# Designs tried in a protein design run: peptides against a protein of PDB entry 2C5K. Part 16

Target 1, 91 residues: chain A of PDB entry 2C5K
Amino acid sequence: EDPFQQVVKDTKEQLNRINNYITRHNTAGDDDQEEEIQDILKDVEETIVDLDRSIIVMKRDENEDVSGREAQVKNIKQQLDALKLRFDRRI

## One batch from the design tools (peptide; aimed at target 1 P3 T47 D50)

Design b2_p17_6 (made by RFdiffusion4)
Pose (drawn by RFdiffusion4):
Structure b2_p17_6 (pose): chain A 89 residues (1-28, 31-91), chain P 17 residues (1-17)
Amino acid sequence: EDPFQQVVKDTKEQLNRINNYITRHNTADDQEEEIQDILKDVEETIVDLDRSIIVMKRDENEDVSGREAQVKNIKQQLDALKLRFDRRI
Amino acid sequence: SDERLSNRTALRESTLE
């Protein structure tokens, strides 16, 4: 919807796509470099979401708690995924 | 993807405004 919500949706989807891939290919791979690149891009995307929240918080007419919760959720999804990726054997 | 890059760019422009 707004640019923030679109990136949140894209990020969750991007993480979910890699997660589904890892389930199917759980051995240690054609997509290894590609996954690392995308996960790094996701880390930097979360920094952008955090910066966006920092700026919006300066506006007293904005409550960023919903956006903060979304970012926290994405960080959790990323952390759980990174470990699954790291532990393919 | 191009759409994702566009969405990130729109977020950065909106934050700057």

Design b2_p17_6_s1 (made by RFdiffusion4, then SolubleMPNN; from b2_p17_6, 9 letters changed)
Fold by OpenDDE base, seed 2:
Structure b2_p17_6_s1 (fold): chain B 91 residues (1-91), chain A 17 residues (1-17)
Amino acid sequence: as target 1 above (91 residues)
Amino acid sequence: SSEYKENVEALRKATEE
């Protein structure tokens, strides 16, 4: 069991949920779930911080190759940023 | 989920130093 990979997986699932929500709700404030989606966006943002920190510690303490994990987190960040932009631009 | 919270906590603990 690898907590890092599990968190990555769960985070990506959360991003998918947000993506699906945005697709179904192109008007801001048209659904009662919008506040929950906003909370999830913030939770993902905080989770990314934890993921980054874990990579830093791994590199420092264990001197392991973290390039793969860095790529995973980078991808998640890109997805989050795109979703945040789409979410905020809804009319 | 409960497992997600546990995993996040595990990551957090690992980065305390």
Scores: peptide ipSAE 0.237, ipTM 0.786, DockQ to the pose 0.664
OpenDDE base, seeds 1, 3, 4, 5: peptide ipSAE 0.231, 0.235, 0.233, 0.235; ipTM 0.783, 0.784, 0.784, 0.786

Design b2_p17_6_s2 (made by RFdiffusion4, then SolubleMPNN; from b2_p17_6, 10 letters changed)
Fold by OpenDDE base, seed 4:
Structure b2_p17_6_s2 (fold): chain B 91 residues (1-91), chain A 17 residues (1-17)
Amino acid sequence: as target 1 above (91 residues)
Amino acid sequence: SAEYEKNKKALIEETEK
C-alpha cells in the first residue's frame, strides 16, 4: 500500500466533485453545499502541501526518483488552480 | 473517508522523518 498514491487518488476524486459542482452551480450562494465545496478546496490545497513535503522527504532520505510523483502533484495543482478560478468567477 | 484520513496521516508521518 502506497499512501501517496492513495492520497493522490482521493484528491483527484475531490477535484472531480468540485468540477461537477461548479458545472451545476454557476451562481454563487445558490446552494447549501457551497460552504462544503469551499472547505474541500481548502482541504485539497493543504493536501498538496503534504504531498509536496513527502516528495521532499523522499528525495532527501530515500534518494529515489521522484519525477513521477512530482508530475502527479503538478497535474493536481493545475486542476486545482483552474477550479479555484472558475469557482471564484461565479456570479 | 476513514481510509483517506488514515492514508493522509501515514503520508504526514513519512514527512516527519
Scores: peptide ipSAE 0.257, ipTM 0.799, DockQ to the pose 0.764
OpenDDE base, seeds 1, 2, 3, 5: peptide ipSAE 0.250, 0.256, 0.253, 0.249; ipTM 0.796, 0.799, 0.798, 0.795

Design b2_p17_6_s3 (made by RFdiffusion4, then SolubleMPNN; from b2_p17_6, 9 letters changed)
Fold by OpenDDE base, seed 4:
Structure b2_p17_6_s3 (fold): chain B 91 residues (1-91), chain A 17 residues (1-17)
Amino acid sequence: as target 1 above (91 residues)
Amino acid sequence: SEEYEKNIKALREATEK
């Protein structure tokens, strides 16, 4: 088992759900799930913090190449930022 | 999910040192 990769996978699934929600709900406050989606956005942000911290520890303690993991987190951050922008721009 | 919580916990515990 690899907790990091599993968390990445789950996070990407969360991002996918958010993306689908935004596509279906381009008007703010038109659905009871909106608050839940907002919570998921925050959860993803917090998860990214955990992922980043794990990379820092890996660099410090394991002295392994973390470039791959850093790239994965970077990709997640980019997706999150795009989704946050789209979500917040809804009227 | 419970699995997710376990994985997050594992990550956090690893960073506590």
Scores: peptide ipSAE 0.406, ipTM 0.850, DockQ to the pose 0.684
OpenDDE base, seeds 1, 2, 3, 5: peptide ipSAE 0.406, 0.405, 0.401, 0.406; ipTM 0.850, 0.850, 0.849, 0.849

Design b2_p17_6_s4 (made by RFdiffusion4, then SolubleMPNN; from b2_p17_6, 10 letters changed)
Fold by OpenDDE base, seed 3:
Structure b2_p17_6_s4 (fold): chain B 91 residues (1-91), chain A 17 residues (1-17)
Amino acid sequence: as target 1 above (91 residues)
Amino acid sequence: SEEYKENVEKLRKKTEE
């Protein structure tokens, strides 16, 4: 029911999909799903921007404690960065 | 999914406030 938490959940599932893909495809460009995975990576980046913006709005308008949500987004960013690194290192 | 699209839209609308 909480859009923020649902988006976080869906984003983490997408990251998990990317992780599984990298594990099974350690060679770049040898699979027809490569472009789709690249698109998902970009979608996650855009989603993170929206998540961050929502936190900014909550801090500004409602003065709520957003530390928990900030930690969630931080975790997603760390996962994304790690996956990007692994994805780009494939030969 | 349609639910995902709706949730993303809800987030977007909130950030526009």
Scores: peptide ipSAE 0.182, ipTM 0.753, DockQ to the pose 0.696
OpenDDE base, seeds 1, 2, 4, 5: peptide ipSAE 0.169, 0.179, 0.174, 0.171; ipTM 0.744, 0.751, 0.741, 0.737

Design b2_p17_7 (made by RFdiffusion4)
Pose (drawn by RFdiffusion4):
Structure b2_p17_7 (pose): chain A 89 residues (1-28, 31-91), chain P 17 residues (1-17)
Amino acid sequence: EDPFQQVVKDTKEQLNRINNYITRHNTADDQEEEIQDILKDVEETIVDLDRSIIVMKRDENEDVSGREAQVKNIKQQLDALKLRFDRRI
Amino acid sequence: SDNLEALREETETRENS
């Protein structure tokens, strides 16, 4: 919807796509470099979401707690995924 | 992505206001 919500949706979807891939290919791979690149781009995307919240929090007419919860959720999804990726054997 | 660039542009517009 708004640019923030679109990026949140794209990120969750991007992480979910890699997660589904890892389930199917759980051995240590054609997509290895590609996954690393995408996960790094997602780390930097989360920094952009955080910076967006920092700026919006300056506006006293804005409650960023919903956006903060979304970013926290995305960081959890990323952390769980990184470990699954790292542990393919 | 276009969505990320739109978010960056909006965030910068808000910071400058």

Design b2_p17_7_s1 (made by RFdiffusion4, then SolubleMPNN; from b2_p17_7, 8 letters changed)
Fold by OpenDDE base, seed 2:
Structure b2_p17_7_s1 (fold): chain B 91 residues (1-91), chain A 17 residues (1-17)
Amino acid sequence: as target 1 above (91 residues)
Amino acid sequence: SSSLEELRKETEKLEEE
């Protein structure tokens, strides 16, 4: 499989895990896994940088259509931002 | 992950072309 698509898939699974954690833990610091979840959030942020870089490089080639990939990364960014907001606003 | 490493390698290769 294309590494880009596999990374997208893995990232979405990470976001899903974070979402599930937030739904189960509405209070900050109430579980031993919170630090791990915070680490995953940072990992996703860094992965997005790599995804964006790959798209930028592909766009340099006039024969490559990256619209679909850009949409995928945009969706991931939106999900991440929403999850970060929910995570940080827990009391 | 392995896929992330492969993506980075691919990107790096294309950047150098």
Scores: peptide ipSAE 0.643, ipTM 0.923, DockQ to the pose 0.853
OpenDDE base, seeds 1, 3, 4, 5: peptide ipSAE 0.640, 0.641, 0.643, 0.641; ipTM 0.922, 0.922, 0.922, 0.922

Design b2_p17_7_s2 (made by RFdiffusion4, then SolubleMPNN; from b2_p17_7, 10 letters changed)
Fold by OpenDDE base, seed 5:
Structure b2_p17_7_s2 (fold): chain B 91 residues (1-91), chain A 17 residues (1-17)
Amino acid sequence: as target 1 above (91 residues)
Amino acid sequence: SKSLEELRKKTKKLEEE
């Protein structure tokens, strides 16, 4: 796998772990990992920025079809948004 | 991660060209 695909894979695994955490912790602030989860969510957001930037330069310089990569990033963004909504709605 | 760093390096290189 190229670095892009590996980053996508790692990001999806992180989101899956966070999803499992939220399922086990339906109340906010009830675990010492709460702040760590928030940090991971922020790291994922920054990673998505890097993924998007890589697609932009590919469109410009590599003459390669990036539609597949764009779909992958779109999927990750949707997963992140869903997790953030679930995370923020906890009481 | 190593892969993320590699991605960033490649992206930065292409942005500067």
Scores: peptide ipSAE 0.622, ipTM 0.920, DockQ to the pose 0.740
OpenDDE base, seeds 1, 2, 3, 4: peptide ipSAE 0.620, 0.620, 0.619, 0.619; ipTM 0.920, 0.919, 0.919, 0.919

Design b2_p17_7_s3 (made by RFdiffusion4, then SolubleMPNN; from b2_p17_7, 6 letters changed)
Fold by OpenDDE base, seed 1:
Structure b2_p17_7_s3 (fold): chain B 91 residues (1-91), chain A 17 residues (1-17)
Amino acid sequence: as target 1 above (91 residues)
Amino acid sequence: SESLEKLREETEKREKE
Protein backbone atom coordinates (compact mmCIF):
# COMPACT_ATOMS: atom_id res chain seq x y z
CA GLU B 1 0.00 0.00 0.00
CA ASP B 2 1.32 3.41 -0.99
CA PRO B 3 1.86 6.13 1.63
CA PHE B 4 -1.20 8.11 0.50
CA GLN B 5 -3.59 5.21 1.04
CA GLN B 6 -2.03 4.34 4.38
CA VAL B 7 -2.39 7.94 5.55
CA VAL B 8 -6.04 7.91 4.46
CA LYS B 9 -6.61 4.69 6.38
CA ASP B 10 -4.98 6.04 9.53
CA THR B 11 -6.97 9.27 9.28
CA LYS B 12 -10.24 7.37 8.98
CA GLU B 13 -9.36 5.41 12.10
CA GLN B 14 -8.77 8.67 13.95
CA LEU B 15 -12.13 9.99 12.77
CA ASN B 16 -13.84 6.82 13.96
CA ARG B 17 -12.29 7.22 17.39
CA ILE B 18 -13.54 10.80 17.59
CA ASN B 19 -17.01 9.71 16.51
CA ASN B 20 -17.15 7.04 19.19
CA TYR B 21 -15.94 9.48 21.84
CA ILE B 22 -18.63 12.04 20.98
CA THR B 23 -21.28 9.34 21.18
CA ARG B 24 -20.15 8.36 24.68
CA HIS B 25 -19.48 11.91 25.89
CA ASN B 26 -22.23 14.31 24.89
CA THR B 27 -21.22 16.75 27.64
CA ALA B 28 -18.14 18.93 27.30
CA GLY B 29 -15.44 18.64 29.97
CA ASP B 30 -16.65 15.26 31.18
CA ASP B 31 -13.29 13.49 31.38
CA ASP B 32 -9.53 13.71 30.95
CA GLN B 33 -9.65 12.46 27.36
CA GLU B 34 -11.25 15.55 25.86
CA GLU B 35 -7.90 17.27 25.39
CA GLU B 36 -6.57 14.23 23.54
CA ILE B 37 -9.59 14.27 21.22
CA GLN B 38 -8.98 17.94 20.50
CA ASP B 39 -5.38 17.11 19.62
CA ILE B 40 -6.52 14.37 17.24
CA LEU B 41 -8.86 16.81 15.51
CA LYS B 42 -5.94 19.16 14.89
CA ASP B 43 -3.74 16.30 13.68
CA VAL B 44 -6.39 15.34 11.12
CA GLU B 45 -6.62 18.94 9.91
CA GLU B 46 -2.86 19.09 9.38
CA THR B 47 -2.83 15.70 7.66
CA ILE B 48 -5.44 16.90 5.17
CA VAL B 49 -3.08 19.71 4.16
CA ASP B 50 -0.41 17.15 3.33
CA LEU B 51 -2.88 14.99 1.41
CA ASP B 52 -3.99 17.98 -0.67
CA ARG B 53 -0.39 18.95 -1.42
CA SER B 54 0.36 15.47 -2.70
CA ILE B 55 -2.64 15.61 -5.04
CA ILE B 56 -1.64 19.01 -6.41
CA VAL B 57 1.78 17.63 -7.30
CA MET B 58 0.27 14.53 -8.93
CA LYS B 59 -1.91 16.72 -11.14
CA ARG B 60 1.25 17.96 -12.85
CA ASP B 61 1.48 14.55 -14.55
CA GLU B 62 -1.30 14.15 -17.12
CA ASN B 63 -0.92 10.37 -17.01
CA GLU B 64 -1.93 10.20 -13.36
CA ASP B 65 -5.63 10.14 -12.54
CA VAL B 66 -6.18 11.94 -9.23
CA SER B 67 -9.98 11.88 -9.21
CA GLY B 68 -10.09 8.90 -6.87
CA ARG B 69 -7.71 10.50 -4.39
CA GLU B 70 -9.60 13.79 -4.55
CA ALA B 71 -12.81 11.95 -3.70
CA GLN B 72 -11.13 10.28 -0.73
CA VAL B 73 -9.87 13.58 0.66
CA LYS B 74 -13.26 15.20 0.09
CA ASN B 75 -14.89 12.44 2.09
CA ILE B 76 -12.42 12.90 4.94
CA LYS B 77 -13.05 16.65 4.98
CA GLN B 78 -16.80 16.11 5.13
CA GLN B 79 -16.45 13.66 8.01
CA LEU B 80 -14.13 16.00 9.88
CA ASP B 81 -16.47 18.97 9.47
CA ALA B 82 -19.42 16.95 10.74
CA LEU B 83 -17.48 15.71 13.76
CA LYS B 84 -16.18 19.18 14.59
CA LEU B 85 -19.74 20.50 14.53
CA ARG B 86 -20.97 17.73 16.82
CA PHE B 87 -18.00 18.15 19.15
CA ASP B 88 -18.46 21.91 19.45
CA ARG B 89 -22.22 21.62 20.06
CA ARG B 90 -21.70 19.66 23.26
CA ILE B 91 -22.73 21.55 26.40
CA SER A 1 3.72 8.67 11.48
CA GLU A 2 6.03 6.82 9.14
CA SER A 3 3.45 6.83 6.36
CA LEU A 4 2.86 10.55 6.71
CA GLU A 5 6.59 11.22 6.58
CA LYS A 6 6.89 9.10 3.44
CA LEU A 7 4.04 11.01 1.85
CA ARG A 8 5.74 14.32 2.63
CA GLU A 9 9.05 13.10 1.25
CA GLU A 10 7.47 11.94 -2.00
CA THR A 11 5.63 15.23 -2.36
CA GLU A 12 8.77 17.28 -1.76
CA LYS A 13 10.71 15.17 -4.24
CA ARG A 14 8.13 15.75 -6.96
CA GLU A 15 7.88 19.46 -6.18
CA LYS A 16 11.60 19.87 -6.83
CA GLU A 17 11.44 18.12 -10.21
Scores: peptide ipSAE 0.690, ipTM 0.942, DockQ to the pose 0.807
OpenDDE base, seeds 2, 3, 4, 5: peptide ipSAE 0.690, 0.687, 0.687, 0.682; ipTM 0.942, 0.942, 0.942, 0.941

Design b2_p17_7_s4 (made by RFdiffusion4, then SolubleMPNN; from b2_p17_7, 7 letters changed)
Fold by OpenDDE base, seed 4:
Structure b2_p17_7_s4 (fold): chain B 91 residues (1-91), chain A 17 residues (1-17)
Amino acid sequence: as target 1 above (91 residues)
Amino acid sequence: SESLERLRKETEEREKE
């Protein structure tokens, strides 16, 4: 499989994990997984950088349509931003 | 992950072109 698509899939799973955690832990620091979730958030951010870099390189090639990949990354960014907001707003 | 490493490597190789 295309590594880009697999990375997207893995990232979506990470985002889902974060979402589920936030739902169960609306109070900050009430669980020993708190730090792990924070690490996952950062990992996703860094992964997005790699995804964007791959798209930039593809855009350099005239015969490659990157619109689909850009849409996928955009969706991931939107989900991440929403989760970060929810996570940071916990008391 | 293995997939992420593959993506990075692929990107790097293409950047060299």
Scores: peptide ipSAE 0.682, ipTM 0.940, DockQ to the pose 0.844
OpenDDE base, seeds 1, 2, 3, 5: peptide ipSAE 0.682, 0.679, 0.680, 0.680; ipTM 0.940, 0.939, 0.939, 0.939

Design b2_p17_8 (made by RFdiffusion4)
Pose (drawn by RFdiffusion4):
Structure b2_p17_8 (pose): chain A 89 residues (1-28, 31-91), chain P 17 residues (1-17)
Amino acid sequence: EDPFQQVVKDTKEQLNRINNYITRHNTADDQEEEIQDILKDVEETIVDLDRSIIVMKRDENEDVSGREAQVKNIKQQLDALKLRFDRRI
Amino acid sequence: SLGDFIDTTALREATES
């Protein structure tokens, strides 16, 4: 919807796509470099979401707690995924 | 392909405005 919500949706979807891939290819791969690149892009995307919250928090007419919860959720999804990716054997 | 990089341009522009 707003640019922030669209990036949140794209990020969750991007992470979910890699997660589904890892389930199917759980051995240690054609997509290895690609996954690393996308995960790094996602780390930097989360930094952009965080910076966006920092700026919006300066506006007293904004409650960023919903956005903060979304970013926290994405960080959790990323962390769980990175370990699954790292542990393919 | 698992997908393209995430485009944050519109979010950065909105944040600067």

Design b2_p17_8_s1 (made by RFdiffusion4, then SolubleMPNN; from b2_p17_8, 5 letters changed)
Fold by OpenDDE base, seed 2:
Structure b2_p17_8_s1 (fold): chain B 91 residues (1-91), chain A 17 residues (1-17)
Amino acid sequence: as target 1 above (91 residues)
Amino acid sequence: SLGEKIDTSALRKATEE
């Protein structure tokens, strides 16, 4: 399997898990997982950095069309931002 | 636990090759 696609898949699955958890626990302080959620969101942010680095190297060294991969990373960033908004807006 | 850590080791290795 392509390592890039593996990471993309795992990242989206992780974001979905958190999103589903927030749906079930939509009140801040309703559970003891607040810190874990924050840590996971930071892990996703660092993962996005790794994805972007891989795209930069591919574009530079392989001279391949990276538009598809850039679109995938953009989608992940949008998903992350939406999740952060839900997390922060919990009452 | 809310899932597992994302493993980017293979990606990073491929990026540096």
Scores: peptide ipSAE 0.653, ipTM 0.930, DockQ to the pose 0.854
OpenDDE base, seeds 1, 3, 4, 5: peptide ipSAE 0.651, 0.650, 0.653, 0.652; ipTM 0.930, 0.929, 0.929, 0.930

Design b2_p17_8_s2 (made by RFdiffusion4, then SolubleMPNN; from b2_p17_8, 5 letters changed)
Fold by OpenDDE base, seed 4:
Structure b2_p17_8_s2 (fold): chain B 91 residues (1-91), chain A 17 residues (1-17)
Amino acid sequence: as target 1 above (91 residues)
Amino acid sequence: SLGEKIDTSKLREATEK
């Protein structure tokens, strides 16, 4: 499996897990997982950095069209931002 | 645990090579 696609898949699955959890726990303080959620979101941010690095290297060294991969990362960033907003808006 | 930590080791390895 392509390591890039593996990471993309795992990242989106992780974000989906958190999103589903927030759906079930939409009241801040009614769960003991807020710190873990924050840690996971930070891990996703760092994962995105790794994804971007891989794209930069591919563009530089392989001279391949990376537009598709850039679009995938953009989608993940959008998903992350939406999730952060949802997490922060929990009452 | 809410999920599984994302393993980027293979990606990073591929990036470094």
Scores: peptide ipSAE 0.673, ipTM 0.934, DockQ to the pose 0.870
OpenDDE base, seeds 1, 2, 3, 5: peptide ipSAE 0.671, 0.672, 0.671, 0.672; ipTM 0.934, 0.934, 0.934, 0.934

Design b2_p17_8_s3 (made by RFdiffusion4, then SolubleMPNN; from b2_p17_8 with D4E T9S E13K S17A)
Fold by OpenDDE base, seed 5:
Structure b2_p17_8_s3 (fold): chain B 91 residues (1-91), chain A 17 residues (1-17)
Amino acid sequence: as target 1 above (91 residues)
Amino acid sequence: SLGEFIDTSALRKATEA
């Protein structure tokens, strides 16, 4: 199993879980899960750091094409940013 | 609960190898 692909998969699934939760609870301050959401979003940000580090090392030391992995991380960052926007716009 | 935090230990190990 490729640990990079596993982390990508886990990250996408976590973002989807939060997105689904926000859909069901689209009001700020109405539940006690806001802190957990913030913690998970921070965890995703740290996960992206680990993914980027992996790509940097692969590009520098392994002579492998990293364009596909860079596209995957870019997609995760876009999903994270969209989710943050939804989270912040809750009323 | 909104699920488990992401485990990146294997990825970090592979990065350092």
Scores: peptide ipSAE 0.652, ipTM 0.929, DockQ to the pose 0.911
OpenDDE base, seeds 1, 2, 3, 4: peptide ipSAE 0.650, 0.651, 0.651, 0.651; ipTM 0.928, 0.928, 0.928, 0.929

Design b2_p17_8_s4 (made by RFdiffusion4, then SolubleMPNN; from b2_p17_8 with D4E F5K T9S E13K)
Fold by OpenDDE base, seed 5:
Structure b2_p17_8_s4 (fold): chain B 91 residues (1-91), chain A 17 residues (1-17)
Amino acid sequence: as target 1 above (91 residues)
Amino acid sequence: SLGEKIDTSALRKATES
């Protein structure tokens, strides 16, 4: 499997796990997983940096079409932002 | 634990190649 696609897949799955957890625990401060959620979100942010770096190198050094990969990363960023909003809106 | 850590090692290796 292509490493880029592997990371994309794993990132989407991790975001989905958190989203499902928030659905079941939609109250801030009512569980002991808030710190872990924060850590996972930071891990996703760092993963996005790695994805972007790979695209930059591909565009610069390999002269390949990166539009598809850029769209995938954009989608992940949108999913992350939506999840952060849900997380912060918990009452 | 909420999930698995994301492994980007292969991606980073490919990027540095």
Scores: peptide ipSAE 0.652, ipTM 0.932, DockQ to the pose 0.885
OpenDDE base, seeds 1, 2, 3, 4: peptide ipSAE 0.649, 0.650, 0.648, 0.651; ipTM 0.932, 0.932, 0.931, 0.932; seed 3 fails the geometry check

## One batch from the design tools (peptide; aimed at target 1 P3 D10 T47)

Design b2_p18_1 (made by RFdiffusion4)
Pose (drawn by RFdiffusion4):
Structure b2_p18_1 (pose): chain A 89 residues (1-28, 31-91), chain P 18 residues (1-18)
Amino acid sequence: EDPFQQVVKDTKEQLNRINNYITRHNTADDQEEEIQDILKDVEETIVDLDRSIIVMKRDENEDVSGREAQVKNIKQQLDALKLRFDRRI
Amino acid sequence: SSDENLEALREETDELEE
């Protein structure tokens, strides 16, 4: 919807796509470099979402707690995924 | 499309900071 919500949706979807891939290919791979690149881009995308929240929090007419919760959720999804990726044997 | 969405978020955030 707004640019922030679109990036949140894209990020969750991007993480979910890699997660589904790892389930199917859980051995240690054609997509190895590609996954690392995408996960790094997701880390930097979360930094952009955080910066966006910092700026919007300066506006007293904005409550950023919903956005903060979304970013926290994406960070949890990323952390859980990174470990699954790291642990393919 | 994901890249354009991220660029739009960055542009909006800069405009809001200004």

Design b2_p18_1_s1 (made by RFdiffusion4, then SolubleMPNN; from b2_p18_1, 10 letters changed)
Fold by OpenDDE base, seed 1:
Structure b2_p18_1_s1 (fold): chain B 91 residues (1-91), chain A 18 residues (1-18)
Amino acid sequence: as target 1 above (91 residues)
Amino acid sequence: SFEENKRRLIEETERREK
């Protein structure tokens, strides 16, 4: 498995962790892991930038198909946006 | 690890850019 797919897998695991946390902690500032979850959210954002960069570079090679990778990143972005909204809307 | 894989991805990207 190439680094891109491994990073995608790792990123999705982090998103799942965040999702599970939000499910169990619907009140903001409920426990000591709040800050850690916030840090993970930011880390995922930065990771997506790196994923996009890799795709842009691949597009420079006319022999490489990036459609599948673009779809994967799009899915991750959608998941992140939804989680950020849910996380920030907690009372 | 996650950080390891991210590093590898960045390195691969940089290699392709050059």
Scores: peptide ipSAE 0.629, ipTM 0.930, DockQ to the pose 0.888
OpenDDE base, seeds 2, 3, 4, 5: peptide ipSAE 0.628, 0.627, 0.627, 0.628; ipTM 0.930, 0.930, 0.930, 0.930

Design b2_p18_1_s2 (made by RFdiffusion4, then SolubleMPNN; from b2_p18_1, 7 letters changed)
Fold by OpenDDE base, seed 5:
Structure b2_p18_1_s2 (fold): chain B 91 residues (1-91), chain A 18 residues (1-18)
Amino acid sequence: as target 1 above (91 residues)
Amino acid sequence: SMEENLKKLREKTEELEK
């Protein structure tokens, strides 16, 4: 089992949930899940910190290929940033 | 759960730091 890949999978599921919420709610504060979604956004941010730390440690081992993992985290960050923008731009 | 997986990730990271 690879905890890194599992966390990535979990994070993507959370991002998907946020995306679905934004798609269905274009008005800020129009739903009782608003605060929960905000919490999930923060949780994802914190999770990314843990993912990055994992990669940094792996880089200490010259035998470890971290390029793929770095790309995965980069993709997650890009998705998060896009979702944050959409979330904040709701009227 | 995500919480459990995060815990495993942190533990694995700490192991690699040693």
Scores: peptide ipSAE 0.619, ipTM 0.923, DockQ to the pose 0.855
OpenDDE base, seeds 1, 2, 3, 4: peptide ipSAE 0.615, 0.618, 0.618, 0.616; ipTM 0.922, 0.922, 0.923, 0.922

Design b2_p18_1_s3 (made by RFdiffusion4, then SolubleMPNN; from b2_p18_1, 6 letters changed)
Fold by OpenDDE base, seed 3:
Structure b2_p18_1_s3 (fold): chain B 91 residues (1-91), chain A 18 residues (1-18)
Amino acid sequence: as target 1 above (91 residues)
Amino acid sequence: MSKENLEKLREETKKREE
């Protein structure tokens, strides 16, 4: 498996963890794991930068199809944004 | 996140940028 797909997979697993955390903790500051979850959110953001950079470089070569990878990253970004919104809206 | 996979991705990207 190529590094890109593995990173995507790992990122989605992190997002899933965040989703589960938010589901169990709808109030801010009620769990000692909150700081760790915040760190994971930031890690995902940074990982997306790396994913995008890899796509940009691939896209420079017109012979490389990046549409699939772009769609994957787009999906991750959408999930992240939704989770960030839910996380920040906790009382 | 596996740091190894992320590092591999970064290295591949770097090589392509050259």
Scores: peptide ipSAE 0.622, ipTM 0.921, DockQ to the pose 0.807
OpenDDE base, seeds 1, 2, 4, 5: peptide ipSAE 0.619, 0.621, 0.621, 0.620; ipTM 0.919, 0.920, 0.921, 0.920

Design b2_p18_1_s4 (made by RFdiffusion4, then SolubleMPNN; from b2_p18_1, 7 letters changed)
Fold by OpenDDE base, seed 5:
Structure b2_p18_1_s4 (fold): chain B 91 residues (1-91), chain A 18 residues (1-18)
Amino acid sequence: as target 1 above (91 residues)
Amino acid sequence: SYKESLERLRKETEEREE
């Protein structure tokens, strides 16, 4: 499989894990896994940088359509931002 | 794994940047 699609898949799985965690832990600092979740959020941010770089080099080739990949990364960014906001707003 | 997939992506990107 295309490594881009595999990374997208893996990243979305991590986002789903975070989403489930927030659902179960709507109170900040009540679980030993909170630091791990914070680390995963940062890992996803770094992964998005790698995804964007891969799209940039694809755009250099006029024969490659990157619209679908750009949409996928946009979706991941939106999910990440929403999760970060929800995570930070916990009381 | 996540790590392996990411490394593959980085390698592919690096090769295309060259």
Scores: peptide ipSAE 0.495, ipTM 0.889, DockQ to the pose 0.872
OpenDDE base, seeds 1, 2, 3, 4: peptide ipSAE 0.492, 0.494, 0.494, 0.494; ipTM 0.888, 0.889, 0.888, 0.889

Design b2_p18_2 (made by RFdiffusion4)
Pose (drawn by RFdiffusion4):
Structure b2_p18_2 (pose): chain A 89 residues (1-28, 31-91), chain P 18 residues (1-18)
Amino acid sequence: EDPFQQVVKDTKEQLNRINNYITRHNTADDQEEEIQDILKDVEETIVDLDRSIIVMKRDENEDVSGREAQVKNIKQQLDALKLRFDRRI
Amino acid sequence: SLSEEIAENRQKLRDSYE
């Protein structure tokens, strides 16, 4: 919807796509470099979402708690995924 | 095409708060 919500949706989807891939290819791979690149781009995308929240919080007419919860959720999804990726044997 | 669209969406997010 708004640019923030679209990036949140894209990120969750992007993480979910890699997660589904890892389930199917859980051995240690054609997509190894690609996954690392995408996960790094997701890290930097979360920094952009955080910065966006920092600026919006300066506006007293904005409640950023919903956005903060979304970003926290995405960080959790990334953390769980990074461990699954790291532990393919 | 999907990577380009994600990059465009991220740029729009940056433009919205800079």

Design b2_p18_2_s1 (made by RFdiffusion4, then SolubleMPNN; from b2_p18_2, 12 letters changed)
Fold by OpenDDE base, seed 4:
Structure b2_p18_2_s1 (fold): chain B 91 residues (1-91), chain A 18 residues (1-18)
Amino acid sequence: as target 1 above (91 residues)
Amino acid sequence: KEKEEYKKKVEELRKSFE
């Protein structure tokens, strides 16, 4: 098992859940799940930090090609940023 | 995926690097 790939997969699933929530709830504070979604957003943000750290360590200690992993994390960051913007714009 | 399993995998990742 590759823990990096598993975390990436799980993170993308969480982002998908957030996306679905925003699509269904375009008004802020209209249900009891909003706080949970906020927690998931924060969890994803922190997980991305861990993913970045793992890449840095791989580049430094193992001297492996991490371009593929960097691209994956970049994609996740883009998704997160877009979702955060959409979530915060809800009124 | 369940939150608990997600957190477990994140922890496994953390254990794999400094």
Scores: peptide ipSAE 0.164, ipTM 0.733, DockQ to the pose 0.817
OpenDDE base, seeds 1, 2, 3, 5: peptide ipSAE 0.154, 0.163, 0.153, 0.161; ipTM 0.726, 0.735, 0.722, 0.729

Design b2_p18_2_s2 (made by RFdiffusion4, then SolubleMPNN; from b2_p18_2, 12 letters changed)
Fold by OpenDDE base, seed 5:
Structure b2_p18_2_s2 (fold): chain B 91 residues (1-91), chain A 18 residues (1-18)
Amino acid sequence: as target 1 above (91 residues)
Amino acid sequence: SEKEKYKKKVEELRKSFE
């Protein structure tokens, strides 16, 4: 499989994991997994950077149609931003 | 190429999620 698509899939699964955590833990710092979730958030951010870089390289070097990939990354960014807001606003 | 390099890196990232 295309590594890009697999990473997108894995990233969305991680975002889902974070979403489920927030749903069940709406109080900050009340669970041992709190720090792990924070680490996952950072991992997703780093992954998005690499996904963007891969798109840039593909567009530049091979002039491939990357609009679909750009849309996928945009969606991931939107999900991440929403989750970060929810996570940070927990009391 | 840079493209192949990034694809390899993306694959490595995928493995880190497993």
Scores: peptide ipSAE 0.187, ipTM 0.754, DockQ to the pose 0.126
OpenDDE base, seeds 1, 2, 3, 4: peptide ipSAE 0.144, 0.150, 0.184, 0.150; ipTM 0.714, 0.719, 0.750, 0.721

